# Ledger of designs, part 141: peptides against a protein of PDB entry 7Z53

Target 1, 150 residues: chain A of PDB entry 7Z53
Amino acid sequence: PRIKNQADCIPFFRSCPACPGSNITIRNQINALTSFVDASMVYGSEEPLARNLRNMSNQLGLLAVNQRFQDNGRALLPFDNLHDDPCLLTNRSARIPCFLAGDTRSSEMPELTSMHTLLLREHNRLATELKSLNPRWDGERLYQEARKIV

## One batch from the design tools (peptide; made by RFdiffusion4, then SolubleMPNN)

Design b2_p29_5_s3 (from b2_p29_5, 16 letters changed)
Fold by OpenDDE base, seed 5:
Structure b2_p29_5_s3 (fold): chain B 150 residues (1-150), chain A 29 residues (1-29)
Amino acid sequence: as target 1 above (150 residues)
Amino acid sequence: LNLLRKLLLTKPVISKEELEELLKLLEEL
């Protein structure tokens, strides 16, 4: 959920404010769905993968986002860089490569793609808010703290 | 979420109804 004025919002689960103009039902569904998601699917269980999933160009603690596409200003998963990309081979006309995520199944099952996209946005939202609240935190701390909340 | 919808529809493992439901979650974030 996008919050314009946090002063009009109540703290909610996973540090997402509940605002009068927000769809609380959808927000609750997000919370319920994320309870079934292993964080390793989003962040990667191995250090090399985890680093590739992060935005290392700044000290904002963000996950990497797609560099070619956004959806109405919202982030999408970054593309992987596979030599023999099965996603490109499956539908050559679409020319959409596989997404990079903590789980290889993200490009196999749209539910995971959607969920990973959701959690990517949530992580980056949290990291941004944490930076605002704690301007002295470096990228590593912002990343870890946001990861703990997600 | 039109771009995301188009991207996800390239995968045959989910129905349109299920996809739209997930996209609603993304829209509210």
Scores: peptide ipSAE 0.016, ipTM 0.423, DockQ to the pose 0.078
Fold by OpenDDE base, seed 1:
Structure b2_p29_5_s3 (fold): chain B 150 residues (1-150), chain A 29 residues (1-29)
Amino acid sequence: as target 1 above (150 residues)
Amino acid sequence: LNLLRKLLLTKPVISKEELEELLKLLEEL
């Protein structure tokens, strides 16, 4: 499920909660833009996070996807594993934990969640296409080349 | 990454409406 589908407000990890229908703030716009320019919001800025965002179970160069939910057959962001998960605590009925992404704000703003999701799908699409074109490439090569294109 | 940069660098400050447009573009990729 996508964050934008929730009716309840979700608390920010470091600030006030984000409510459905709210506009993105100027500060958030700037921060989102800076992360988008280098795609760090998708891939992560640090190596440990980047590895956690990848599907390492094969050599297809894919980013990890949600294993519990899909959006009409399309991929969603994987869940994070947070102690005292704020997403679960805020909306007990929804029972949706926070998403894992390169940008920790992915679960706070529906706009970011949507963009993260779309870019995840695009990366995996590109990696799949590159694998078809270059069957001998390993997962690292596929991942890096897809990342460069995105 | 390069495609994303090209899209975003054309609009360093985006409104909600512009973001929605960007999302539509991304969906069409």
Scores: peptide ipSAE 0.018, ipTM 0.438, DockQ to the pose 0.022; fails the geometry check
Fold by OpenDDE base, seed 3:
Structure b2_p29_5_s3 (fold): chain B 150 residues (1-150), chain A 29 residues (1-29)
Amino acid sequence: as target 1 above (150 residues)
Amino acid sequence: LNLLRKLLLTKPVISKEELEELLKLLEEL
């Protein structure tokens, strides 16, 4: 679901936060483009977040995927675990929480959600292929090498 | 990272319509 509450400023760490009265859509687009340089929107810019975005249950170097839902067998972003989840509050009937991604805006703009989802799938595809080609690589190496390709 | 950098270089400033086209291309990957 899309977050519509603009009562508070949304921080953009690479520029200015999106505050009420500002054109959030344009700012989101610009910041999404600049984030392509380091893929922080996919992998996270901080180590604690980056770890939470990874599947640590195995040594396959995968990003975490949604455990409840799939899109015709394809992976979706994992859900975040927020107290007073704004996505749940926006559409109470849907009962779908916000997605966890490297960019906190992932659930606010459908285009970003789609892009992050596709790049998640691509990372996991690459990691899987790299494992096949290099069976002795551990999860850290697989993750880093796949990240470099993305 | 390499893919994203290439995409940025190809379209450093994109409109909503251009972004939609980019997403379609990504679906084909």
Scores: peptide ipSAE 0.021, ipTM 0.446, DockQ to the pose 0.021; fails the geometry check
Fold by OpenDDE base, seed 2:
Structure b2_p29_5_s3 (fold): chain B 150 residues (1-150), chain A 29 residues (1-29)
Amino acid sequence: as target 1 above (150 residues)
Amino acid sequence: LNLLRKLLLTKPVISKEELEELLKLLEEL
């Protein structure tokens, strides 16, 4: 739920509860909100994760996309590589792994999955456009510039 | 990042309904 009484809360920080006495739901909400401020739900808040979310096969500054599936020709989030993948365990017949995103909750909440997917697409669109405008930019610069715009 | 900041500037704390609206806006980009 939306936090209404902000006067009793500290500033929102990533992975930190802002309101005393908040339950896990409130904590998750705060984390989600802070991720919107820095787009860490898309890019990751830790460098190892951030690298795993990037397409490192070229110098185009793109985020990694799903290599198996697309949504009507549009990009989907890449799959994670979890040993005990809860998504695989939930529906054993489907055999679809959890998505990899900057927020671990991406596979738990369809709204977040959608948000992450849309922003991934936007990043890649921007990176592609920036490459067209600046053909001499390397992948790192393209990635960073696109990230700033998002 | 800047786009998100602009979108959430007026409503940094969002409800489910507001999130849905945000998604709608993003789809229009």
Scores: peptide ipSAE 0.049, ipTM 0.507, DockQ to the pose 0.026; fails the geometry check

Design b2_p29_5_s4 (from b2_p29_5, 19 letters changed)
Fold by OpenDDE base, seed 2:
Structure b2_p29_5_s4 (fold): chain B 150 residues (1-150), chain A 29 residues (1-29)
Amino acid sequence: as target 1 above (150 residues)
Amino acid sequence: LPLLRKLLLTKPVISKAELLKLLLLLLLL
């Protein structure tokens, strides 16, 4: 979106500083992401976010999807519920909130949004296929096994 | 392609080595 209103502040926050106890001339940032390859861009690095990204209405092990919009019957990322949503500020006429994903940058550019949407679709595809192959698996096992494949 | 999809879906733990072999096989096709 092109920002036309310059009266609104864009809520860019700097990462928290890592303060290793030495005379540091270089400001390091705290790593808030998981240190291992776990597809945290899809699933989040924190348990509260990971739960919010899940469809908890059933035992299918699915990620949450957009409830308002679809792309020709295909799932889109769910909307976030940010107090000061930068996507709402950037285009007040469209009234489209930012997307919720494991990476907060999911709404920064269309290419990132597309990649996160594809990975969400792939997880949900995998969980659905795993449910077909293993009808007795619960939603937690389906989610975790789909997550391991992604 | 359908058999490879079935194998990917039926092996719950593809080792990183098997995934790398599968990616290499996909790059060679």
Scores: peptide ipSAE 0.000, ipTM 0.326, DockQ to the pose 0.011
Fold by OpenDDE base, seed 5:
Order: sequence, then structure tokens, then C-alpha cells
Structure b2_p29_5_s4 (fold): chain B 150 residues (1-150), chain A 29 residues (1-29)
Amino acid sequence: as target 1 above (150 residues)
Amino acid sequence: LPLLRKLLLTKPVISKAELLKLLLLLLLL
């Protein structure tokens, strides 16, 4: 990278290194994000992240929400649990962690945070309505069907 | 189709006030 100081870099990766075949001298890239429109900005592109974004405490198919704060009774994005949380470093007095979303940039701009919050609220609304319409659906089916609609 | 339309059209997740705030934020960019 042209920037030697990585302390000021947002850890956002769109590609991973790949070495096709026996030619170890040519570094190619595999796409690290989904190639299709799947709302991966909300759900993540990786299964571990997608699981961490879910409310696993029940079978309602909901996304995880903030446990400390609400906006007039409305859900906010959950906080991340980063060891070196850049949001905690930026505002040491407020002690507000970065938000967890499928896109690591969710805390970069208030507009992104707002969009992710809206999509999280929409998913949770859809999952709730789907549960009311289909009482026999489990949390996995509710989550996946809400995700397909979003 | 009717069920999906009902799901999409039932109670906006965003209030008119939040939509206005979002629109104002988009106009400030």
C-alpha cells in the first residue's frame, strides 16, 4: 500500500489474495464480498458475521439490536465488540462503541448508520409480520424469508 | 403477491419525521 501508516486505515476489504494453480509468483484476487445484490451490507458476506448479527436468544428470526439505547422505542444497531474499537478511541468520554452491521463502514458516516438501522428495523418488522402470518415457521425460516424480501 | 404487498405496505418502519430527517441529511451531502 502507498499508505504506510495503517492506524488511520478503515479495515474494509473487497477482495482476498488468491494463488490459482502452481504459479505462486502471480497474486490474484478473489472477491471477499458477495457478487450479487443480497443486502450483505446488513447481513454480512460471511457466516460467522451473519450469525453474530442475528438475535439467537429466540426463534423469531430477528436481527440483533442495541441493548443499551433506543430511539423513541425503536431499535438501533447493536454495538460491536472490537478489542481496538476505533469509536471508543475517537470519543473517550462518551464510551460509545462502533455499530455492528454487515458492512464494516456502518459507523463511518451517520448516513450509513441510519441506512443500516432502517434496514435492520425493516428486517425485524418483516420477520415479525411473517411470524404472525406463519406461526409454525422457525427462526431460521423467518430470518431467511425476511432477508429475501429485504 | 397480495401477501407480499400487504407486508411491504403495512406500517412504515420510518416515520414522516424520520423520512424528513433522512431527506435533510441527504440534502446536506
Scores: peptide ipSAE 0.008, ipTM 0.411, DockQ to the pose 0.014; fails the geometry check
Fold by OpenDDE base, seed 4:
Structure b2_p29_5_s4 (fold): chain B 150 residues (1-150), chain A 29 residues (1-29)
Amino acid sequence: as target 1 above (150 residues)
Amino acid sequence: LPLLRKLLLTKPVISKAELLKLLLLLLLL
């Protein structure tokens, strides 16, 4: 190995290869997460996270929104509830927690935050319109149908 | 299909100003 001091090593694991079909020369990785077309960046890849991202206070199928701040009456991403919140640790003066989104990187850069906020707003818009069109739909169906559209 | 098109078209989730900000951010990347 090129690095002699193991203490300086950051462990990186190469993704397992998918089994190639007989004619596939390209090494694809196994997808151990969700589908690439499921908007997991918005909804999370795991059920516990997906549940935390939802507004469970009602049957409207909405994503959770920020309870402290709004942008001119528009929803913002909810804050996360991290024990050692890196956003609070890095900028103690601002006292703004990290945002909760389907992608943990939602707070790494403003561009990601903006995209996640946009998609959250779109989901909530869609769920609201779907509720108007389908008054008998429950919150789960509204959420899933809005998610399929996003 | 017609309902989906109607849902996508009915209300902008973002203002023109927010869309412009997003486009400007995308151009800076």
Scores: peptide ipSAE 0.006, ipTM 0.404, DockQ to the pose 0.014
Fold by OpenDDE base, seed 3:
Structure b2_p29_5_s4 (fold): chain B 150 residues (1-150), chain A 29 residues (1-29)
Amino acid sequence: as target 1 above (150 residues)
Amino acid sequence: LPLLRKLLLTKPVISKAELLKLLLLLLLL
């Protein structure tokens, strides 16, 4: 059947294939993520994303948080700024954008959103405590030391 | 050791209510 309602279309793209060797009949995807355990789901795998995930307004080494909403005074994930935001497309009445995290899937499931929110809160807690213990540390050192602990 | 203790004993990042919501959501998948 032809889909008549095109207003609720979610953009979906297949992963790019890795270059097959001459004898590989199985389609593998390109790995676009860090291959080591570095909490890239929180911090991103690319420097531009990692910068966008940070609170750059101060030298506290914090991750960016939601500026519109809080959960009982606790931080939530910041919103993303996607051109074709799938969260805005799926529920046009709520007008809630997708959440920005190191993993683009942060908004696919409430459980993922909650885990990313938890890890963001933990990073910001650690960075705050590290600043209290080391008042002379700059925002970069605070961020990196909190990231190493997470 | 004192640093690690101080970092671990700080106020929990998640409330019992948030943890329960997370667990309930995980049981529904």
Scores: peptide ipSAE 0.009, ipTM 0.417, DockQ to the pose 0.014

Design b2_p29_6_s1 (from b2_p29_6, 16 letters changed)
Fold by OpenDDE base, seed 3:
Structure b2_p29_6_s1 (fold): chain B 150 residues (1-150), chain A 29 residues (1-29)
Amino acid sequence: as target 1 above (150 residues)
Amino acid sequence: SEEVEEELKELLERLEEELEELLELLLEL
């Protein structure tokens, strides 16, 4: 069943709205979701955010992952550090804060959270493979090369 | 370079497959 909530329509950065509760064509839905695949949404558009999204504990060029939870052994997005975290307020019983991503709206829609999670995993897999192929590359090189591909 | 390109292609294919599956699930909601 389709969700009937027009208030959940969220415009993406490039003015492509994600309106799961709206009566839109399949093509429009696909276009809206695929247009969201932007480097800024995954890696951040500002340098301070971009650095916070990276794993700086090593020279592997990885994005940071959640340190508390995994999805059946697979990585999840790291938690953000928000005062008055809206995700904690939405479901007080769950006590799960918002995820940190390139776009703060990633935690508002499960679809976006899932997509960002997949892209996180793909970046890290890519960086890992690039390290294997190019063992002398440092973390910055690995990160940048993986980012270009994603 | 050839080896790198092949590995990248495989990773992109996996990404596309996972995204397609996600899209299919979302369209059913």
Scores: peptide ipSAE 0.020, ipTM 0.474, DockQ to the pose 0.050; fails the geometry check
Fold by OpenDDE base, seed 4:
Order: C-alpha cells, then structure tokens, then sequence
Structure b2_p29_6_s1 (fold): chain B 150 residues (1-150), chain A 29 residues (1-29)
C-alpha cells in the first residue's frame, strides 16, 4: 500500500524540461537532482574508496573506468576486486563481477549502475574540458572542479 | 553532452521513484 499522507514522504526534486539550448539550465537541474542521491555515491564518501575510484595514472582528474569492457566505446564503471564477489556468487553463469562505485549497492540496482555510469562519463567529460580550458591544472584540481560541477 | 544529461535526468527521476518506494516500505515496518 502507498503512503496516503504525503507529509510522510520525502520530497524529491522533479526536474522540468530544460529550456532549449540552455546547458546551464540542464546543469542546474542535474545538480539539484544529484544532491538527493548524494555525489558521494559516485565519488565515494571515504577517502580510500574515493582514491580507488580515480584514475591515478595521469594528471587528468579522471575517474577510473573499466579496463575490460566498454559500452560502444563509452566508459563503464571499473570492477571491484572482491575476494568473495557477491555478484559472481549470485549469478555464476553471468560471470560479471561487481562494479566499483561510491555506493556498494551500485551493482545491486541497475538504475544506480546506470546513473553512476553516466555520472562517471559526465565527470570525465567535464574534466577533459576543464583540462582543455586550464592546461596547467593538475589532476587533483581537475578532479575537484569537475566534482563540484557534477 | 546534452543528450547524456537528459538521459541522466531520466535515470535520476527513476531512482527517486525507487527511493520513494523504499521509503514507503520502511514506513510500513
């Protein structure tokens, strides 16, 4: 049964269609939405995890991407390195390990996986653009600035 | 890209709905 009293519900921001040609409007809407899901779900709330989610092989401020698979050339979340990977245990036929994300539940909910994937791509896109605009920025700054925008 | 951002918004909307469902379940306990 549904909650009859709306006062008992947590209000979520319902994004309206963005104004045509307004990237700023779209960005603002996304930022509002991501505030509810908490960007920590993407970036990690703990510093060790956050570091593991980053690409530390360069100074581009990128998040780590899957090294085994891509989605039509687009980035996927990296796999975690769990000794007893529940994703492998629950579906032995698929042989797909759990994704590494800021939220351990990312592999349990396809919607979260998709969202995190998109945010990963967006972050990396932003970081790339920021690098182009600010060539002297190091990876940490690029990462942080991109994170702020997301 | 704008396309990705729009898709993201849709996904977030779905996630919000799912969270609402979870909240309802929790409140029923």
Amino acid sequence: as target 1 above (150 residues)
Amino acid sequence: SEEVEEELKELLERLEEELEELLELLLEL
Scores: peptide ipSAE 0.017, ipTM 0.414, DockQ to the pose 0.054; fails the geometry check
Fold by OpenDDE base, seed 5:
Structure b2_p29_6_s1 (fold): chain B 150 residues (1-150), chain A 29 residues (1-29)
Amino acid sequence: as target 1 above (150 residues)
Amino acid sequence: SEEVEEELKELLERLEEELEELLELLLEL
């Protein structure tokens, strides 16, 4: 179903002009999404991006989380810092910038955003658990080991 | 250790469940 109240929805910058309107289209879109869900989408394929996606304030091996918003206490993707943020242009009243993720498309499709959010949470959960199990591991080791599991 | 493996298995199971739920919800939109 389509969102009736845009005020309650995070705006997305969609490159595709057409929203899925049928179950078949939705299924195809989901299939496409699942085929593209890999580590690079969550962690970034390039080292500079990967570093920007990490929480570098500690040695816990965590991915960065949104500092402004949470979902009922649960983590959300951090915002990007784009000079010309297309997400802000999509809905000026909402004033929600694009999310920072391993793939820029995370801000274009709610499905992808949700997927990345889940994987973000799971990574951080894993890293936290690994820290508990291996207290001598540094942030790099925790990050890499959690990444391998995800 | 077996304990570590079990804990990781539980985390992975939770991830799978959450992912499946998400996919189901998306199919209903």
Scores: peptide ipSAE 0.019, ipTM 0.465, DockQ to the pose 0.048; fails the geometry check
Fold by OpenDDE base, seed 1:
Structure b2_p29_6_s1 (fold): chain B 150 residues (1-150), chain A 29 residues (1-29)
Amino acid sequence: as target 1 above (150 residues)
Amino acid sequence: SEEVEEELKELLERLEEELEELLELLLEL
C-alpha cells in the first residue's frame, strides 16, 4: 500500500504524513479521498476564493495556473499565500508552499492535489474550446459555462 | 453551441469517473 499506516496517519503535503491524534479527523480526511468529486473543491465555495482561483489577466475564462512550475508543459495549481503556511513548515528544506484550491484540504493530501490539478486542466481545456466556438464570449461567460460543465 | 457543450459535459463526466477509479486504486497501494 502507498499510504503507510492508514489507521493512524494520512498523507500531508507531498511525502509528509499527518498524524493529528484524532480518529475523527483522520477518518474525515481519508473519506475525502473516496468521496465523489465536487466542483466546489475546484472553484471554491466563497466568492473571494473563487476570484483568486481565476486568471483575471485576460478574457479567456481560465482558472489561474502555477507561475513557477509546470508538469512537462502542463498546468499545475497556483500557490497559496498563507501566513504560517503549513506546507512550508512541514518540510522546510523543500521550500514549496501549499497549493491554492477550492478545498483547503487539497494541499494536505497529494491525491486531492492531483485530482484538482486534472480538473484545473480540464476546465481550462473546456474554456479554450468554448472560446474557439464562441469567440465573442467574454471571460465571465466562458468561465461560467466551463464551470457548469465541470 | 449547446450541443457542443453537452458533448463536452459528457466527456468530462467520463473523465471524472475514470479519475475516481484511479484514486481508489491509489488507496489500495
Scores: peptide ipSAE 0.017, ipTM 0.451, DockQ to the pose 0.051; fails the geometry check

Design b2_p29_6_s2 (from b2_p29_6, 19 letters changed)
Fold by OpenDDE base, seed 4:
Structure b2_p29_6_s2 (fold): chain B 150 residues (1-150), chain A 29 residues (1-29)
Amino acid sequence: as target 1 above (150 residues)
Amino acid sequence: EELLELLEKLREEEEEKRLKELLKLLLEL
């Protein structure tokens, strides 16, 4: 559990759909989120944010992935770089910064973070496949085409 | 609609549960 600094912390959603006391399944929560979650929440609605969400180290059209952690070899969202990181402030012992996503609320709601992560993986999968099929496409085109499919 | 279809596809791949568990740990510990 978090060691909270209530003076500086922000509220986080802590629903556990898989918990015995939960009346909502994980999938149900995701379905509820789809009512307002769109591609802009994954890719960013603002261009500066969108660029920060991309892997600009190559021409593969990939979204940026976490450089510190993976999930059994699978990608996680990158961490944001906030001066006063509210995720760290709410849990100093865990030392897990906020995730960088198109929606600033991503780290506040595990369900949203999960969905963003899945879509990140799918985007990168698609971009990789598109690169294989279209070797001459640059990173911008790969990114845009994968984004269109998502 | 495309996003919804994709989400359904991803759910069918059964990746969600494992990811949720990990993310819960990251956010709640």
Scores: peptide ipSAE 0.023, ipTM 0.513, DockQ to the pose 0.060; fails the geometry check
Fold by OpenDDE base, seed 3:
Structure b2_p29_6_s2 (fold): chain B 150 residues (1-150), chain A 29 residues (1-29)
Amino acid sequence: as target 1 above (150 residues)
Amino acid sequence: EELLELLEKLREEEEEKRLKELLKLLLEL
């Protein structure tokens, strides 16, 4: 279960090497990430950013995904559209722009990038499941309900 | 409430699987 931030809870961001054979270790890492990160880092705290992070092409309540690349068919964060993209400037040969998320740090820390990617995928999965359970819900309701669960 | 609990369990399982895959990719870089 995710640890909720409480007054007596100390938020901690922890990274650890991959341990595929240890489900407990991975679960602890997930708890550390989700307990430390504000949901605003995924959805955006400002309305204009929040709208840009959404897929507005349909009424499925989805977050926007990368339109150029996927991870073996799995969603990646969308790219930001910066004129002077610092991610492109740091490594010109890579030609990979910064990711768009609720927080600029999403392109700085691999652990944070991974977490945001996971939460993006999970939001979209939840929205899809909620649509299946509630076929008449519109995109706004699906988005808000999925956001509450994440 | 039961639905939320079920969805939370499904979320944790999915995140665990995805995290393992992403960490594996990062270690290969």
Scores: peptide ipSAE 0.017, ipTM 0.454, DockQ to the pose 0.047; fails the geometry check
Fold by OpenDDE base, seed 1:
Structure b2_p29_6_s2 (fold): chain B 150 residues (1-150), chain A 29 residues (1-29)
Amino acid sequence: as target 1 above (150 residues)
Amino acid sequence: EELLELLEKLREEEEEKRLKELLKLLLEL
């Protein structure tokens, strides 16, 4: 789909803008969204965090996903394991811990949570496609190549 | 939908509404 309201268009420099009259594909539009976001918020700026955000149980180059919940079969961000989880403290009845992402603000701002979720899904999609195209690539290469595309 | 439900539990309804607006915009791409 394409943005109908020109006022809602975001000018992208990495790709054509997602606006009416453009000849961009849906994939280009998605890539434009990823280019708008600091990828360090998705992958982590520090190596220990980056490792914790990865699925290390296989060689598929995937980011870790939530093990308790899904969104109609779609991936959600994994939960963090905080001693004093502020998300649990702010809403004691819900009993939902904070999400783990490259930026702690992912749980503080719903907009960031949404964006991180989308980029998580996109990374894992890309890694899966890259594995299909390059079956001999190991998990590290798949992860890095997918990260470059995002 | 489950994502929105989870975020509603995590955050206030006003913040959840903002997320829905963002998602609506994204779905219009």
Scores: peptide ipSAE 0.017, ipTM 0.403, DockQ to the pose 0.034; fails the geometry check
Fold by OpenDDE base, seed 2:
Order: C-alpha cells, then structure tokens, then sequence
Structure b2_p29_6_s2 (fold): chain B 150 residues (1-150), chain A 29 residues (1-29)
C-alpha cells in the first residue's frame, strides 16, 4: 500500500520513526544516526569486514559501492558473497543477494538498508570533499577522516 | 577546525536532503 499521508510516521530505524511532515523528526533521525560514537554498523567492527567494505581499487578513501545496481544514479551497498545466500532463497525470482554492510541486519530490514545506504553515500561524499581539500592525503587518511566526520 | 565545522554543516544539510528524498520515495511506494 502507498503511504500518502505525510503526517504519518514511517519507521526509518528500528527505534526511531521518520515523520515527513515534521522537520524536528527528521533532524532527530539525523542526530540519532550521527550520535553513534561507534559507526561500526557502517564500517564494520572487525578488520576483515572493514576491509571488504572499502574500495581498495584506488586511494580515495571510499567505501565500496554496488557494481551492478544504482538507485537513480546513487550508490547502493555492495553485495555480499555468501554461500547459500539467504536473500537469494527468500525470493528466487528476484535473484538479489544480500547486501554487505557493517551490520549483518542490513539485508534483513529495509529500514537499516536505507540508513546504511545514506551513510555510505555520506562517507563517500565526505571523502571526495576531503580529497579535493587535501589532494596529497592517501586513501587511508581520507577514509579515516571521513569516518570521523560521519 | 573551521574547516571541520564547515564540513559538519555541509554533512548535516546534505544528509537532510537525502533523507527527505528517501522519505518522499517511500511515500510514493
């Protein structure tokens, strides 16, 4: 069903609804996202996962993005490479594998997928801006500095 | 420090725009 009432609150995060008709709610959502001292849900808490979430093909400090799909030209999370991918099993016709993110729930809840996607885009935006401002920074520094800002 | 503050403001503004766009998309579904 289409949600047409902008006054209605839509769950954007498990604990916080997004109410399109309320600027305060939107700001609260942003603040809630950035209030995470630990952005491990985006960047991964384990080093091997963190490396897999990064774009290692260049020195731009970017997070990896989906190489197969985009959302109207905007980045999506990369796909994971799971043996017996549960996302493929839930809908065999769609043939869409699970997304790879720091939070394993990224493919379980579309709300989390959306949040992680936004933060992915934000990180890459920040890294790009930092590269423009600091052209001599390597990918590691760009990645870390962008991570601090997110 | 001033640069970081500017980046933070730009971040917030851009995130808000993206969030609003996403919400609009959700409402259109």
Amino acid sequence: as target 1 above (150 residues)
Amino acid sequence: EELLELLEKLREEEEEKRLKELLKLLLEL
Scores: peptide ipSAE 0.019, ipTM 0.432, DockQ to the pose 0.054

